# Peptides against a protein of PDB entry 4N78, part 280

Target 1, 186 residues: chain A of PDB entry 4N78
Amino acid sequence: HFQVICRLLGYQGIAVVMEELLKVVKSLLQGTILQYVKTLMEVMPKICRLPRHEYGSPGILEFFHHQLKDIVEYAELKTVCFQNLREVGNAILFCLLIEQSLSLEEVCDLLHAAPFQNILPRVHVKEGERLDAKMKRLESKYAPLHLVPLIERLGTPQQIAIAREGDLLTKERLCCGLSMFEVILT
Target 2, 155 residues: chain B of PDB entry 4N78
Amino acid sequence: MAELQMLLEEEIPGGRRALFDSYTNLERVADYCENNYIQSADKQRALEETKAYTTQSLASVAYLINTLANNVLQMLDIQASQLRRMESSINHISQTVDIHKEKVARREIGILTTNKNTSRTHKIIAPANLERPVRYIRKPIDYTILDDIGHGVKW

## One batch from the design tools (peptide; made by RFdiffusion4, then SolubleMPNN)

Design b2_p27_4_s1 (from b2_p27_4, 8 letters changed)
Fold by OpenDDE base, seed 4:
Structure b2_p27_4_s1 (fold): chain B 186 residues (1-186), chain C 155 residues (1-155), chain A 27 residues (1-27)
Amino acid sequence: as target 1 above (186 residues)
Amino acid sequence: as target 2 above (155 residues)
Amino acid sequence: SVLGIEDVDAKAREVVEEAVEALEKAA
């Protein structure tokens, strides 16, 4: 599904969606979540010391339950705040999945373009074959498909410029060194 | 442009008119031949004359048709060439626009990206020794790093 | 002369001769 979304939206569409999601996340974080956190901080016990280990796990739990009773009883925390956190989480997950899907698509595009861009596939050398000989054979096989050199030879200056620019755009993909998800986490 | 204009405005219309006129003339010639044959005491001579006129008339018409056809073909060739040039121009513009749109899109999405912290792989200190430009055997881009990303999300 | 018939005849003859020559060469 995300692959289809990526294909449908393209870079522009993805950018727009991501920007909007970031706005939503920012709004949620700075708005409702922040308010709840502030409220929670106000109701937090001023002094919450670690209970003595002697109380054991149940006792410690009860202690914290007692200390946080007002927070636990705060009904809005369970409803609105958690919902907002869920929304933030969903947005983050969405961004992650979009990035992953986009990366896959970009890789596929790179692979498809490779024969035309003088990018040779990794050659699996069978036993007894020289890697160099096989590479040369592959180079010779794909040489006629090299689009940019072909256009440079036969094309107009304008066509050459477009071909070079297109080649550059084809090679420069986000998956090669850029992460969107890291920005979101930041 | 001038040639095409001459073809469209002068040569082809002129050729068509000439052809129509020739048909009219053929009718006159036919009438003449018929009358001449009926009135002539020497029917053999009249027949030979008719054959001559017929041959001439047919040749004339054939010439006119051929000339007209050639002019039309020439016109079509010129137009085809113009269309090809227009197509090329349109394609160029379209490609330019597409590239521009793509660049804009990439800039927009690029703002939302950061460089992947490539683990500081130790600066492969290029050994100071400029080893002879080993023919840049373009190491095939190892896309295997991406193999791990594709397996997880069967969505 | 008046109807340009002579020019047409000459051209027609030329076309016929060319056609005949072409036919003779094809043969």
Scores: peptide ipSAE 0.016, ipTM 0.561, DockQ to the pose 0.006; fails the geometry check
Fold by OpenDDE base, seed 1:
Structure b2_p27_4_s1 (fold): chain B 186 residues (1-186), chain C 155 residues (1-155), chain A 27 residues (1-27)
Amino acid sequence: as target 1 above (186 residues)
Amino acid sequence: as target 2 above (155 residues)
Amino acid sequence: SVLGIEDVDAKAREVVEEAVEALEKAA
């Protein structure tokens, strides 16, 4: 599903979606969640001492439950605050999945373009074959597919310019060194 | 352009008129030949003359048709060439627009990106000031990143 | 051969011209 979304939206569509999600997340964090956090901080017990270990785990749990009873029983916290946190979480996950899917698509595009851009795959040399000979064969095989040089020889100046720009755009991908998700986490 | 205009406005219409006139003339020739044959005391001579006129008339019509046909074909070829040129121009414009759109899109998404931190330390990279255009570090595409993905593709 | 077509065209033109002249004389 995310792959399809990435293909359909393209870079621009993904950017728009990401921007809107970031706005929503920011709004949730700075608005409702912040208010709830402030309220929770106000109702937090001023002194919460560790109970004596002699009370055992059930007693300690009951002690903390009692100390936090007002917070736990705050109905709005469970409904509104947790829902907002869930939305934030979903947004983050969505961004992550989109980025991953986009990266995969970009890699596929790079792989498909490689023969046309004088990028040779790493040759698996079978036992007994000379790496150099195999590489030369590959070079010879793919040499006619080099698009930019071909167009430079046969094309008009305008076509050459477009081909070069297209080649550059094909080579430059986000997956090569950029991350959106890291920005989202900050 | 001048050649096409000449073909459309002068040569083809002229050829059509000539063909029409030729048809009219053929009728006159036929009438003449018929009358000449009837009136002539020497029927053999009249027949030979008729044959000559018939051959000449057929040759003339054939020539006119051929000329007209060639002009029409030439016209069509020129038009086809013009259409191809227009198509090429449209394609170039379309490609230019697409490239531009892609560049804009990449800039937009680029603002939402940061350099992958290669450092193991999960340093929460403070959002760099949004204002700096994320310079596409034209780092040579390290295709080594593809190495990890490519292990499954049996070439 | 391109030369053969030109010769045919030249002959055709000549025949047409002669026919036209003959028609003009007969008119």
Scores: peptide ipSAE 0.019, ipTM 0.561, DockQ to the pose 0.005; fails the geometry check
Fold by OpenDDE base, seed 2:
Structure b2_p27_4_s1 (fold): chain B 186 residues (1-186), chain C 155 residues (1-155), chain A 27 residues (1-27)
Amino acid sequence: as target 1 above (186 residues)
Amino acid sequence: as target 2 above (155 residues)
Amino acid sequence: SVLGIEDVDAKAREVVEEAVEALEKAA
């Protein structure tokens, strides 16, 4: 599903969606969630001492439950605050999944374009074969497929310019060095 | 452009007119040959003359048709070439626009990105001093010392 | 282009010859 979304939206669509999600998240964090956190901080017991170990785990739990009773019973916390937190969480997860899906798509594009861009895969050298000889053979094999040099030889100046720009756009991908998710987490 | 215009305005219409005129002339020649054959005492000569005129007339018509056909074909080729050039131009513009749109889109999404911190594999410089694993001599923790402190539920 | 004219001329000659033969038979 996320892959399909990435394909349909493209870079521009993804950017728009991400920007809007960031706005929503920011609004939720700075607005409702912040207000609830402030309210919760006000109602938090000023002194919460660790209960004596003698009470055992159930007693300790009951102690904390009692100390936090007002907070736990605060209905708005469960209905509104937790819902908003869920929304924030979902938004973050959505962004993560979109980025991952986009990265996969970009990697696939790079892999498909590689033979045409003079990018040769690291060939597993079998024992006894010279890496250099194998690489030369591969280079020779794929040399006719190099698109930009081919167009430079056969194409019009306009076609050459377009081919170069297209090649550059094909090579430049976000997955090579950029992360959207890291920006979202900041 | 000049060649196409000449073909459209002069050569092809002119060829059509010439063909029409030739047809009219053929009809006249046919009438003449028929009358000449009927009136001539030497029917063999008249027939040979008719044959000659017919051959000449047919050859002329064939030539006119061929010339006209070639001109039409040439016209079509020129038009096809023009269409191809136009298509190429449109494609070029389209590609340019697409590239531009893609660049804009990439800039927009790029604003939402940061450089991946290539975790420099900090060479975990293994501290050279392999602190000898202090042989944790598991001294048996004599738990009997705790027997006196814990008011354990006497089972 | 030249071959087409020759073919038409050849066919035209053939048709004329056939017509002449038919006329010769009818006389």
Scores: peptide ipSAE 0.018, ipTM 0.564, DockQ to the pose 0.005; fails the geometry check
Fold by OpenDDE base, seed 5:
Structure b2_p27_4_s1 (fold): chain B 186 residues (1-186), chain C 155 residues (1-155), chain A 27 residues (1-27)
Amino acid sequence: as target 1 above (186 residues)
Amino acid sequence: as target 2 above (155 residues)
Amino acid sequence: SVLGIEDVDAKAREVVEEAVEALEKAA
């Protein structure tokens, strides 16, 4: 599903969606969640001492339950704040999955374009084969597929310009060195 | 443009008219030859005359058809050439626009990106194969660094 | 295509030749 979304939206569509999600997340964090956090901080016990270990796990639990009783009973926290946190979480996950899917699509595009861009696949040399001979053979095999040089020889100046620009755009992908998710997390 | 116009307005219609007239004339010639053969005391001469007229008429019609066909073909070739030029122009514009749109889109998404912290010095094991930098060939982009991308999602 | 025109010419010539030959045989 995410792959389909990436294909349908393209870079522009993904950018728009990501921007909108960031706005939503920001709004949720700076708005409702922040207000609840502030309220919780105000009602938080100023001194929460660890109960003596002698009370055991049940006693400690009861102690903390008593200390946090007012917070636990805060009904709005459960209904509104947790929902907003869930929405934030879902948005983050969505962004992550979109980025991963986009990266996969970009890698596929790069791989598909490689034969046309003078990018030779890694040659597995079997024992006894000369690497140089195999590489030369591969170079010769793929030489006719080099699109930009071919167009430079046979094409019009306009076609050459377009081919060069297209080649550049094909080579430059986000997956090569850029991350959107890191920006989303900051 | 002038040639195409002449073909469309003058030469092709003119050729069609000439062909129609020729058909009418052929019918007259046929009638004449038939009557002449029946009425002539010298049937051999009449036959030879008919043969001559028939040959001439057929040659004339063939010529007219050929001329007309050539004119039509020429017209079509001119039109095809014009269409190809238009198509080329449209394609060029379309590609230019698409490239521009893509550049804009990439700039937009680029704003939402930061450099990946390549902190883990995984030694890009330079593929041991010293691909001799072919002098003019831009360093092949090693996409192997991307091999680790996506391994986490068991689809 | 120039090839199509040549075919029409060839056929036209063939028809004329056949017609002439038929007339010669009838005679």
Scores: peptide ipSAE 0.019, ipTM 0.572, DockQ to the pose 0.006; fails the geometry check

Design b2_p27_4_s2 (from b2_p27_4, 8 letters changed)
Fold by OpenDDE base, seed 4:
Structure b2_p27_4_s2 (fold): chain B 186 residues (1-186), chain C 155 residues (1-155), chain A 27 residues (1-27)
Amino acid sequence: as target 1 above (186 residues)
Amino acid sequence: as target 2 above (155 residues)
Amino acid sequence: SVLGIKNVDERARQVVLEALEKLEEEA
């Protein structure tokens, strides 16, 4: 599904969706969640000393439950705050999945374009074959497919320019060194 | 342009008119030949004259048809060439627009991206030994790093 | 004789064809 979405939206559509999601996330974080966090900070016991290890794990848990009883009993936390957090989480996950899907699509595009861009696949050298000989053979095989050189020889100056630009755009993909998700986290 | 215009406005219409006129004239010639043959005391001479007229008329019509056909073909060739040029121009514009749109889109999405922290791969200590310029075997871009990302999400 | 007319017709056709060929060469 995400792959289809990526294909349908393209870079521009994805950008728009991501921007809107970021706005939503920001709104949720700065609005309701922040308010709840502030309220919780106000009601939080000022001195929550770590219970002495002597109480054991159950005792420590009970201690924290007791100390946080008023917070836990705050019913609005479960309804509004957690729902908003869930929405934020979903948005983040969505962004992650979109990025992953986009990366896969970009890789596929790069792979498909590779024969036309003088990018040779990794050659598995069988035992006894010289890597150099195999590479030369591959180069010779794919040489006619090199689009830019072909157009440079046969095309008009305008076509050459377009071909070069297209080649550049094809090579410059987000997956090569850019991440959207890291921006979302920050 | 002038040639095409001449073909469209003068040569082809003129040829069509000439052909139509020739058709009408052929009918008249045929009628004349028939009547002349019936009325002539020398039927052999009349037949020879009829043959001559027929040959001439057929030759004339053939010439007219050939000329017209050639003109039409020439017209079509010129038009086809013009269409090809137009198509080429449109394609060029379309490609330019597409490239531009793509650049804009990439700029927009680029704002939402940051550079992946390339783990400082160890400074490839340039091996001190000037080994012979190993022909830059373009190391195939190892896309296998991406293989691990693709396996999990059967959605 | 029917043969004469056929021969004349064939000759006429040939003359027309020759005339057409000449016209094509001159074109």
Scores: peptide ipSAE 0.019, ipTM 0.545, DockQ to the pose 0.005
Fold by OpenDDE base, seed 5:
Structure b2_p27_4_s2 (fold): chain B 186 residues (1-186), chain C 155 residues (1-155), chain A 27 residues (1-27)
Amino acid sequence: as target 1 above (186 residues)
Amino acid sequence: as target 2 above (155 residues)
Amino acid sequence: SVLGIKNVDERARQVVLEALEKLEEEA
C-alpha cells in the first residue's frame, strides 16, 4: 500500500503530505500535548521521595499509585492526550513507512537505470575466472547501452541537454544519502 | 516551406490545369480524328494517323498524371516531415517541462530531508545553511538488498 | 532540385512514350 502511495504521489505529493504531517505533529506537540504536560507538571507531587525500601514492592507500588492517583484518574489524559500521542505516533510511523517505500522504489529505479548509466553490477567471480577479464567483458557488453554518451554522439543539442538533466535526476535520489525521517525526529 | 508553397500553389494546381487542358485537347483531337476518318478517302491512313495521335495523347496524359502524382507525393512527404518536426518539438517541450516539474518537486522534498548520519556518534547537527544544495553524497548504493525482494514480487 | 525532378519527369515521359510505342508495335 505504501509503495502504491509513493508511486501515486511522487516527490511533490510526498513532500506535501510530509509537510502537512509535520505541521500536524508540531501543532499537537506544541498545543494539546504541551498543555497536558504542563497541567500534569502542576499536579505532580512536588516531593516524590523514593519510598522507604521497608515498604516492600507492594507498598512502593501503592505509594506511587497513591501519589499519582490524581494523574491516573485524570480522564482527559487518557482520552485526549493519549489519543494525540497515538496520532503523533501514527504520523511518525507513516512517515517512516513512506520513506522506506520511497527508498525501495528509488533503489529499484537506480538498479534499472544502472546499465544505461555506466554503472556495472558487482560481478560475482566464479572460481577460476579473472575479475579483470569479466569486468572487461561486462563493460563491453553494456557499453552500447550508455545512454548519455550515445545521445551526445547522435542527438541534437536539445536532446543532449535533456539527457544530461535526466541522467542527473536519475542519479540524484534521496536514497543516496538523504533521510526525511531524521528531520521528523528532530 | 518555399518548396511546399510552390507545390501547393503552383505545381499541383498547374498540373491539374494542365491535365484539364489536356483533356480538352484530347476531345478536340478525337473530334478531329473522327472527322478526318469520315472525310478521308484513305481510311487506312486516317486510322493510322488517329492511332498515332491517340498514342501521343495518351502518353502525354500519362506523363501529366505521373508528374502530378509525384508532386502530390512530394507534398505529402514534406507535410509528413513537418509534422514529425512539430512532434519532436512538442516532445522536447514536454520533456523539458517534466524535468522542470521534477526538479521543483525534488527541491520541495529536499527541504524536508537531511543527510544520513553515517557516524553513530555525531550529533545531528542541523545543517546550518539550509540553502546549500544538498550534495548528494554519491555513496555506492549496495543493490544487493534488492536481490531478495525481486523474486517475491508477483506482478 | 527542380532540375532533378524535371529530368526524372522527362525520363518518365520517355519511358511512357516508349511503352506506348511498344504497345503499338504489338498490336
Scores: peptide ipSAE 0.022, ipTM 0.553, DockQ to the pose 0.006; fails the geometry check
Fold by OpenDDE base, seed 2:
Structure b2_p27_4_s2 (fold): chain B 186 residues (1-186), chain C 155 residues (1-155), chain A 27 residues (1-27)
Amino acid sequence: as target 1 above (186 residues)
Amino acid sequence: as target 2 above (155 residues)
Amino acid sequence: SVLGIKNVDERARQVVLEALEKLEEEA
């Protein structure tokens, strides 16, 4: 589903969606969540000592429930704050999945374009084959598919310029060194 | 342009008129030959004359048709060439616009990206000022890293 | 009678020849 979304939206559509999601996340974090966090910090018991190990895991849990009773009973925290946190979480997950899907699409595009851009696959040399001979054979096999050199030889100056720009755009992808998710985390 | 105009306005209409006039003249020639054959005491001579006129008339008509056909074909070739040039121009403009749109889209999404700095140093690199051209770290794309990702979950 | 037919025939031949020549010139 995310791959279909990436294909449908393209770079511009993805950018718009990501920008809007970032705005929503920022709004939630700076608004409602921040207010709840401030309120929680005010209500937090000043002295929360680690219960003695003698109480065991259930006793420790009960102790923390007792210390945080007012916070746990805060109805708005259970409903609005957790819902907002869920929305933030979903937005982050959505961004991650979109980025992953986009990266996969870009990789596929690069792989499909490679034979036309003088990018040769890494050849596994079988035992006894000379790497150089195999590479030369591959170069010769794919040489007729090199689009830019072909257009440079046969095309008009305008066509050559377009072909070069198109080639550059095909080679330059986000997966080559850019991450949107890192921006979301900052 | 001048050649096409000459073909459309002068040569083709002129050829059509010539062909029409030829038809009218052929009808007169036929009537003449018929009357001459009926009235002539030497029917063999009249027949030979009729054959000569018929051959000449057919040759003339064939020539006119051929000339007209060639002019029409030439006109069509010129028009086809013009259409091809227009198509090429439109395609060029379309491709230029598409490339431009793609560049704009990439700039927009690029603003939302940071360089995958493998550098372990925790320096919270302040978001590079929006103005710094996202230097695509043109590291040689090791496509081999991508081979492992392609086997992932069909979403 | 024969002279009249010959004259008409010659005129007719000339008309046909002139018509054919005009067609060749226009062609």
Scores: peptide ipSAE 0.021, ipTM 0.534, DockQ to the pose 0.004; fails the geometry check
Fold by OpenDDE base, seed 3:
Structure b2_p27_4_s2 (fold): chain B 186 residues (1-186), chain C 155 residues (1-155), chain A 27 residues (1-27)
Amino acid sequence: as target 1 above (186 residues)
Amino acid sequence: as target 2 above (155 residues)
Amino acid sequence: SVLGIKNVDERARQVVLEALEKLEEEA
């Protein structure tokens, strides 16, 4: 599903969606959630010490639940604040999944373009074969598929320019070293 | 362009007119040959003359047709070449626009990206003092309060 | 023999005429 979304939106569409999601998240965080956090800070018990680690995770949770019972029972917190947090969480997850799907598509595109861009697959050498000889054979086999050199030989200057730019755009992918998700988390 | 114009405006119409005139002439020649054969006492001579005229007329028509056909073919070739050039130009423009759009899109999405930090796996330094596992009395913690937060993502 | 030649010439004439007519129709 996310792959289809990535294909449908493309880079521009994804960028727009991500920007809007970030705005929404920011709005939620700075608005309702912040207000609730401030209110909660005001009503928090003055003496809420960390329970002894000996109680374990369940005991600690129960302790905090007891100490914060009045806060947890706050109806607006359960409904509005948690809903907003859910929305934020969903937005983050959406961004993560979109990025993952996009990365997969980019990798696939790179793999498909590789034979045309003088990128040879890693060769497994069988026993008795020289790596160099096998690589040379592969190079010779794929040499006619190198698009940019082919166009440079046969194409017009305009075609050459377009081919080079296209080749560059094909090679430059987010999966090569960029992450959107890290930006979302900051 | 000048050659195409000449073909369209002068040579092809001229060839068509010539062919039409030739048709009319052929009819006249045929009538003449027929009458000559009927009126001539020497039928053999008349026949030979008819044969000669027919051959000449057919050759002339064939020449005219061939010339016209060649001119039409030349016209079509020129037009095809022009169309190919136009197509090439349009394709070039289209590709240029697409590349530009892609570059813009890449810039836009690029603003939303950072370099992948190879997160060094922070070795969780286990605290040295293994505190003795205190017997946890597992009281059933009601986690139902958190149920509303987690269920939103249908995986 | 004379009739044969006449027939051939007539056929040739007819073929030429038909060809011309077709060209006129296509024009």
Scores: peptide ipSAE 0.019, ipTM 0.536, DockQ to the pose 0.005

